# Ledger of designs, part 135: peptides against a protein of PDB entry 6B4J

Target 1, 315 residues: chain A of PDB entry 6B4J
Amino acid sequence: DITMQWYQQLQDASMQCVLTFEGLTNSKDSQAKKIKMDLQKAATIPVSQISTIAGSKLKEIFDKIHSLLSGKPVQSGGRSVSVTLNPQGLDFVQYKLAEKFVKQGEEEVASHHEAAFPIAVVASGIWELHPRVGDLILAHLHKKCPYSVPFYPTFKEGMALEDYQRMLGYQVKDSKVEQQDNFLKRMSGMIRLYAAIIQLRWPYGNRQEIHPHGLNHGWRWLAQILNMEPLSDVTATLLFDFLEVCGNALMKQYQVQFWKMLILIKEDYFPRIEAITSSGQMGSFIRLKQFLEKCLQHKDIPVPKGFLTSSFWRS

## One batch from the design tools (peptide; made by RFdiffusion4, then SolubleMPNN)

Design b1_p21_1_s4 (from b1_p21_1, 9 letters changed)
Fold by OpenDDE base, seed 5:
Structure b1_p21_1_s4 (fold): chain B 315 residues (1-315), chain A 21 residues (1-21)
Amino acid sequence: as target 1 above (315 residues)
Amino acid sequence: SEELKKIRKEIEEELEKLLEE
């Protein structure tokens, strides 16, 4: 399975990255610990500062992240911080930065869907300049949300139930599995972030270059989902999330082919979702139904709420 | 039904193409 090979390659690369900076992570030296903490803050704080308020602020955040990844000193917590302070500094920062982007998907975007766009445009822009960060974003995303690949993890003989639940993307703490609503909320946030990344380009970069992970991956994702058996509640939820965020962009890119796919979803795939939907899961089902019907009726996919406009970049 | 079969085939072909790239 080529999709699983891609998944595994990214996970292997991520694991190798962790091994590379293990010396920094496991150091008992006080100076190394200080450097680690400074680098971690420098990598993650700018991402947490991303907001929908002003384009100028977003540019400042982007420039700071790019400077850090380029080996330049940046100000963080009143101190000058550079990845050159430790031989494993760059690998560590790239890993933590990528992890933080995905975390913003599962937390910030999960709670505020419109936050997907400013986070995604920064992530996309950084990915163009730093491909390794992009690969690590995918690795973190795929691990937390296998549905972003997409694939459905299977229970293997001898596997602990908790491990299987974690593979499915559930958080398990003190032998208690995460509630379904919280699980779906986090998955939704990550899918929405991904759907935003694949369609957005940093406006101050070289637009002549091909998007490092563009809309073709959105088309692939949809095609792969449609070739899989639907999962109860999960498929209806995430398919809606994906289409709401990137459906307009896919419509513009693929035109008639997109509409053919949408018809296939409505007429062929949707009944299969319905067949596995329980009465307690009708909310997600109805939401998807209404979205599909509205889009087909109007022959249009609306621009998603929170999409960044020219006025945002002038602020 | 025939139209749906055609669409499905087109999507499958597109998927194969994308996965081979």
Scores: peptide ipSAE 0.030, ipTM 0.690, DockQ to the pose 0.687
Fold by OpenDDE base, seed 3:
Structure b1_p21_1_s4 (fold): chain B 315 residues (1-315), chain A 21 residues (1-21)
Amino acid sequence: as target 1 above (315 residues)
Amino acid sequence: SEELKKIRKEIEEELEKLLEE
């Protein structure tokens, strides 16, 4: 399975990255610990500052992240911080930055769907300049949300239930698995972030270059989903999330082919979702149904709420 | 329907193409 090979390759690369900076993370030296913390803050704080407020602020954040990744000193916590402070600093920062982007999907976007776009445009722009960060974003995303690959993890003989739950993307704390609604909320946030990343380009970059992980991956994702058996509640939820965020972009890009796919979803795949949907899970099902029906009826997919406009970049 | 089968095939072919890139 090519998809699973890709998944595994990214996970392996991520693991190798962790091993590369293990000396920094496991150091007992006080100075190394300080450097680690400074680098971690420098990598993650700018991402947490991303907001829908002003394009100028996003540019400042982007420039700061890019400067850090470029080996330039940046101000963080009142100190000058550079990845050159440690031989493993760059790998560490790339890893933590990528992790933070995914966390923003998991947390911020999950709670505020509109937040997907400013986060995504920064992530996309950074990915364009720093491909390794992009690969690590995917690795983190895939690990937390296997449905972003997409694949559905399977229970293996001898596996602990908790481990299986974690593989599915559930948080398990103190032997308590998170509630389904919270799980789906987090998954939704990550899928929405991903759907935003694949369609957005940083406006101050070289637009002549191909998107490092563009809409073709959105098309791939949909195609792969349709070739899989639906998972109860999950498929209906995430398919809606994905289409709501990037459906308009896919429509514009793939035109008639997109509509053929949408018809296939409605007429062929949707009944399969229905067949596995319990009465208690009708919410996500109905939402997807209404969305598909509306889009097909109007022959249009609306621009998602929170989509960044020219006016945003002038602010 | 035959049309749906055709559409599915087209999507599968597109998927294969994308995965080979």
Scores: peptide ipSAE 0.028, ipTM 0.686, DockQ to the pose 0.728
Fold by OpenDDE base, seed 4:
Structure b1_p21_1_s4 (fold): chain B 315 residues (1-315), chain A 21 residues (1-21)
Amino acid sequence: as target 1 above (315 residues)
Amino acid sequence: SEELKKIRKEIEEELEKLLEE
């Protein structure tokens, strides 16, 4: 399975990255601990500051992240911080930065869907300049949300139920599994972020270059989802999230082929989703149904709320 | 139904192509 091979390669790369900076993370030296904390803050705080307020502020954040990754000193917490302060500093920062982008999907985008776009455009721009960060973003995303690959983890003989639940993306704390609504909310946020990343380009980069992880991956994702049996509640929820965020972009890119896919979803795939949808899960199903019916009726997919416009970049 | 089967096949072929890139 090519998809699973890709998944595993990214996970292996992520694990190798962790091993590379283990010396920094496990150091008991006071100076090393200080450097670690400073680097962690320098990597993560700018991402947390991303907002929909102004394009100029977003540019400043981008420039700060790029400078940090380029080995230049940046101001963080009133201190000058550089990845050159430790031999493992760059690997550590790349990993933590990528992790933070995914966390923003899991938390911020989950709560505020419009936040996907400013986060995604920064992530896309950084990915273009720093491919390793992109790979690590995927690795973190895939681990937390296997549906972003997509694949559905399977229960294996001898596996603990809690481990299986974690593989599915659930949080399990003190032997208590996360509530379904919270789980779906987090998964939605991550899928929405991913759907935004694949369609957005940093406007101040070299646009002549190919998107490092563009809309072709969106097409792949949809095709793969449709070739899989639907999962109860999850498929309907995430398919809606994905199409709401990147459906307009996919429509523009793939045109007739995209509409054929939507018809296939509506006429062939929906009955399969319905067959596994319980009465308590009808909300997600109905939402997807209404969305597709509206799009097919109007022969258009709306631009998603929060999509960045030219006016945003002039602010 | 035949048209839907055709569309599915086209999507599958496109998927295979994309995965090879």
Scores: peptide ipSAE 0.030, ipTM 0.702, DockQ to the pose 0.714
Fold by OpenDDE base, seed 1:
Structure b1_p21_1_s4 (fold): chain B 315 residues (1-315), chain A 21 residues (1-21)
Amino acid sequence: as target 1 above (315 residues)
Amino acid sequence: SEELKKIRKEIEEELEKLLEE
């Protein structure tokens, strides 16, 4: 399966990256520890500062991240920090930066759906300039949310239940599995972030270039989802999240083909979701139903709430 | 654009496969 091969390649690259900077990570040297912490902060703090407040602030954050990845010194925590402080610094920063973007999907976007757009546009812009960061974003995303690939992890003989739950994306702490609502919330955030990334371009870059991971991947995602048996609650939830965020962009890009896909979802795939939906899981199902019906009736998908406008970039 | 034309063609082919299955 080509999709699973791609998944595995990205995971292998991510693992190789971790091995590359393990010397920095595992060092007991006080100076190395200091450098590690400084680099980690320099990589992650700017991402946490992303907000919907002003386009100018977003540009500053982008420039800082780009400068760091370019080997330039940046100010962080009152100190000058550079990836050149350690031979493994760049690999470490790229990994931690990518991890942080996905974490913002998991946490910030999960709680505030509109936050997907400013985070995604920065991620997309950085990906354009630093392809390795993009690959690592995918690797982190795929590991935390296999539904973003998409695939549904299967239980293997001899596997511990907790390990299977983790593979599915659940957090398991002290032998307690995460509540379904919290799980779905985190998955939703990550899917929404992904759906935003594939449609957004950094406005201050060369927009004539092809998006490094554009809407064609959104189409691929939909096609793969439709070729899979639905998973109870999960499929309805994430399909809605995806379409709400990038449905308008897909509609504009693929036009008639998009509407054919949407009809296929409504007429063929939706009944399959219904068949596996229990009475206690009707919320996500009903939400998807209402969304599909509204879109088909109006022959339009609304621009998602929080979509970045020209006025945002002038602020 | 040429790229858009290619993408649309690929999508159409994928949709046709989905409809046939």
Scores: peptide ipSAE 0.028, ipTM 0.636, DockQ to the pose 0.093

Design b1_p21_2_s1 (from b1_p21_2, 10 letters changed)
Fold by OpenDDE base, seed 1:
Structure b1_p21_2_s1 (fold): chain B 315 residues (1-315), chain A 21 residues (1-21)
Amino acid sequence: as target 1 above (315 residues)
Amino acid sequence: DAVKKYMEEMNKKIEEFEKKK
């Protein structure tokens, strides 16, 4: 399967990256530890500072991240930090930066859906300039949320239940599996972030160039989802999240074909979701149903809440 | 291109659905 091959290639690349900077991460040398911590902070703190407050601040954050990835010194924690401080510094920073973007999906976006857009536009812009960061974003995303690929991990003979649960994206601590609501919340955040990334371009870049991972991947994702048997609660939840965030963009891009797809979901795919939905899981199903019915009735998908406007960039 | 292939598959799926109507 081409999709699984792609998944594995990204995971392999991510693993190779980790191996490349193993010397930095495993070093017991005091100076190396200091450098590692400084680089980690320099990579992650700017991402955590992303907010919906002002476009100018977002630009500053972007410039700082780009400078760091470009080998320029940046100020972090009152110190000058550069990836040149260690030969493995760049690989480490790229990995940690990508990891942090995905983490913002599962944490910040999960709790505040509107946060997807400022995070995504920075991620998209950085991806355009630093393709390796983009690949690592996908690798982290796919590992934490296999539904973003999409595929459903299968239980293999001899596998521990906890390992299977982790493969599905659940957090397992002290032999206690994460509650379903928390699981879905995290998955939703990551899917929403992904849906935002594929549609947004950094406005201060060369927008004439093709998006490095654009809406065509959204169309691909939908195609693959619709070719899969739905998973209870998960499919309805994430399909809604995806369409709420990027449905408007997909509508504009694919026009008639988009609406045909939406009708296909309502008339052909919904019964399959319903068939596996228990009475206790009707919430996500009903939410998706209402969304689709509203969109089809109005022949429009609303611009998602939090979408960045021209006024944001003038602030 | 894998993405193109899946896009084509989507279109085919849509067409098949429309034929059933």
Scores: peptide ipSAE 0.243, ipTM 0.850, DockQ to the pose 0.664
Fold by OpenDDE base, seed 4:
Structure b1_p21_2_s1 (fold): chain B 315 residues (1-315), chain A 21 residues (1-21)
Amino acid sequence: as target 1 above (315 residues)
Amino acid sequence: DAVKKYMEEMNKKIEEFEKKK
């Protein structure tokens, strides 16, 4: 399976990255520990500062991240920090930065859906300039949310139930699996972030270049989802999340084919979702149904709430 | 290209669906 090969390649690259900076992370040297902490803060704090408030502030954050990845010194926590402070510094920062982007999907976007867009545009812009960060974003995303690939992890003989639950994306703490609502909330955030990344370009970059991971991957994702048997509650939830965020962009890109796909979902795929939907899960199903019916009726998908406009970039 | 393959698959699926109508 080509998709699984791609998944595994990204995971392998991520693991190799971790091994590369193991010396920095495992060092007991006081100076090395200090450098590690400074680099970690320099990589993650700017991402946490991303907001929907002003485009100018977003540009400052982007420039800071790009400068750090380019080997330039940046100010963090009142200190000058550079990846050149340690030979493993760049790999470490790339990994932690990518991890933080995905965490923002898992946490911030999960709670505030509109936050997907400013985070995604920065991630997309950084990905364009630093492809390795993009690969690591995918690796982190795929590991936490296999539905972003998409694939459904299977239980293997001899596997512990908790490990299987973790593979499915559940958090398991003290032998307790997270509640389904919290699980879906986190998955939704990550899918929404991904859906935003594939459609957004950093406005101050070279727009003549092809998006490193563009809308064609959105079309791919939908194709694969539709070729899979629906998973109870998960498919209805994430399909809605995905289409709400990038449906408008897909409509503009694929036009007639997009609408044919939506009709296929409504008429052919929905019955399959319905067949596996319990009474307690009807909410997610109804939400998706109403969304698609509205879109088909109006022959339009609204621009998602929080989409970045020209006015945002002038602020 | 894996992406192209799945795009083609989507198109095929759409075509098959339309034929069933």
Scores: peptide ipSAE 0.193, ipTM 0.838, DockQ to the pose 0.719
Fold by OpenDDE base, seed 3:
Structure b1_p21_2_s1 (fold): chain B 315 residues (1-315), chain A 21 residues (1-21)
Amino acid sequence: as target 1 above (315 residues)
Amino acid sequence: DAVKKYMEEMNKKIEEFEKKK
């Protein structure tokens, strides 16, 4: 399976990255520990500062991240920090930055769906300039949300239940599995972030370049989802999340083919979702149904709430 | 490329679905 090969390749690259900076992370040297912490903060704090408040602030954040990745010194925590402080600094920063973007998906976007767009546009812009960060974003995303690949992890003989649950994307703490609602919330956030990334371009970059991971990947994702048996509650939830965020963009890009796909979902895929939907899980199903019906009726998909406008960039 | 392949597969699925109607 080419998709699984891609998944594994990204995971392998991520693992290799971790191994590369292991010297930095495992160092007992006080100076190395300090550098590690400074680099970690420099990589992650700017991402946490991303907000919908002003485009100018978003640009400042982007510039800081880009500067850091470019080997330039940046101010973080009152100190000058550079990836050149350690031979493994760049790899470490790229990894932690990518991880933080995904964390913002599972946390911030999960709680505030509109936050997907400012985070995504920064991520997309950074990805354009730093492809390795993009690959690491995918690696982190895929690991936390296998449905973003998409694939459904399978239980293997001899596997611990908790490990299987973690593979599915559940958090397991103190032998307690995450509640389904919280799980879906986090998955939704990550899918929404992904759906935003694939459609957004950093406006201050070279827009003549091809999007490093554009809408064609959204089309791929949908194709693969539709080829899979739906998973109870998960498929309906994430399909809605995905279409709500990037459906308008897909509509504009693929036009007639998009609508045909939407009809296929409504008429052919829905029965399969319904067949596995229990009475207690009808909420997600109904939400998707209503969304599709509305879109098909109006022959339009609304621009998602939180979509960045020209006015945002002028602020 | 993998993406192109899946896009083609999507189009094929759409076509097949339309033929069933």
Scores: peptide ipSAE 0.247, ipTM 0.852, DockQ to the pose 0.640; fails the geometry check
Fold by OpenDDE base, seed 5:
Structure b1_p21_2_s1 (fold): chain B 315 residues (1-315), chain A 21 residues (1-21)
Amino acid sequence: as target 1 above (315 residues)
Amino acid sequence: DAVKKYMEEMNKKIEEFEKKK
């Protein structure tokens, strides 16, 4: 399976990355610990600031992240920080940065859907300049949300239930599994972030370059989802999230084929979702239904709320 | 590439669906 090979390749690369900076993370030296913490803050704090910032400030954040990844010193917490402070500094920063982008999907976007766009445009822009960060974003995303690949993890003989639950993307703490609503909320945030990344380009970059992970991956994702049996509640939720965020972009890109796909979803795939939807899960089902019906009726997919406009970049 | 393959498969699936109508 090509998809699973791709998944595994990204996971392997991510694991290898962790191994490369293990010396930094495991060091008991006080100076090394300080460097680690400084690098971690320098990598993650700018990302956490994205959701509250205007276009001009967003550019400043982007420039800061890019500078850090380029080996230049940046100011963080009143200190000058550089990846050159440790031989493993760059690998560590790339990993933590990628992790933080996904975490913002999991947390910030999950709670505030509009936050997907400013986070995504920075992530996309950084990905163009630093492909390894992009690969690590995918690795983190895929691990936390296998539905972003997409695939449904299977229970294997001898596997602990908790491990299986974690593979499915659930948080398990103290032998307590996360509630379904919280799980879906986190998955939604990550899918929405992904859907935003694949359609956005950093406006101050070289637009002549091909998007490193563009809308064609969105089309692929849909194709794979539609080739899979629907999963109760999950499929309806995430399919809606995905289409709400990138449906307009897909419509513009694929035009007639997009609408044919949407009809296929409504007439062929939707009944399969319905068949596995319980009365307690009708919320996600109804939301998807209403979205599809409205879009087909109006022959339009609305621009998602929070989409970045020219006015945003002038602010 | 894998993306191209799946895009083609999607198109094929759409076509097959339309033929069944």
Scores: peptide ipSAE 0.253, ipTM 0.856, DockQ to the pose 0.685

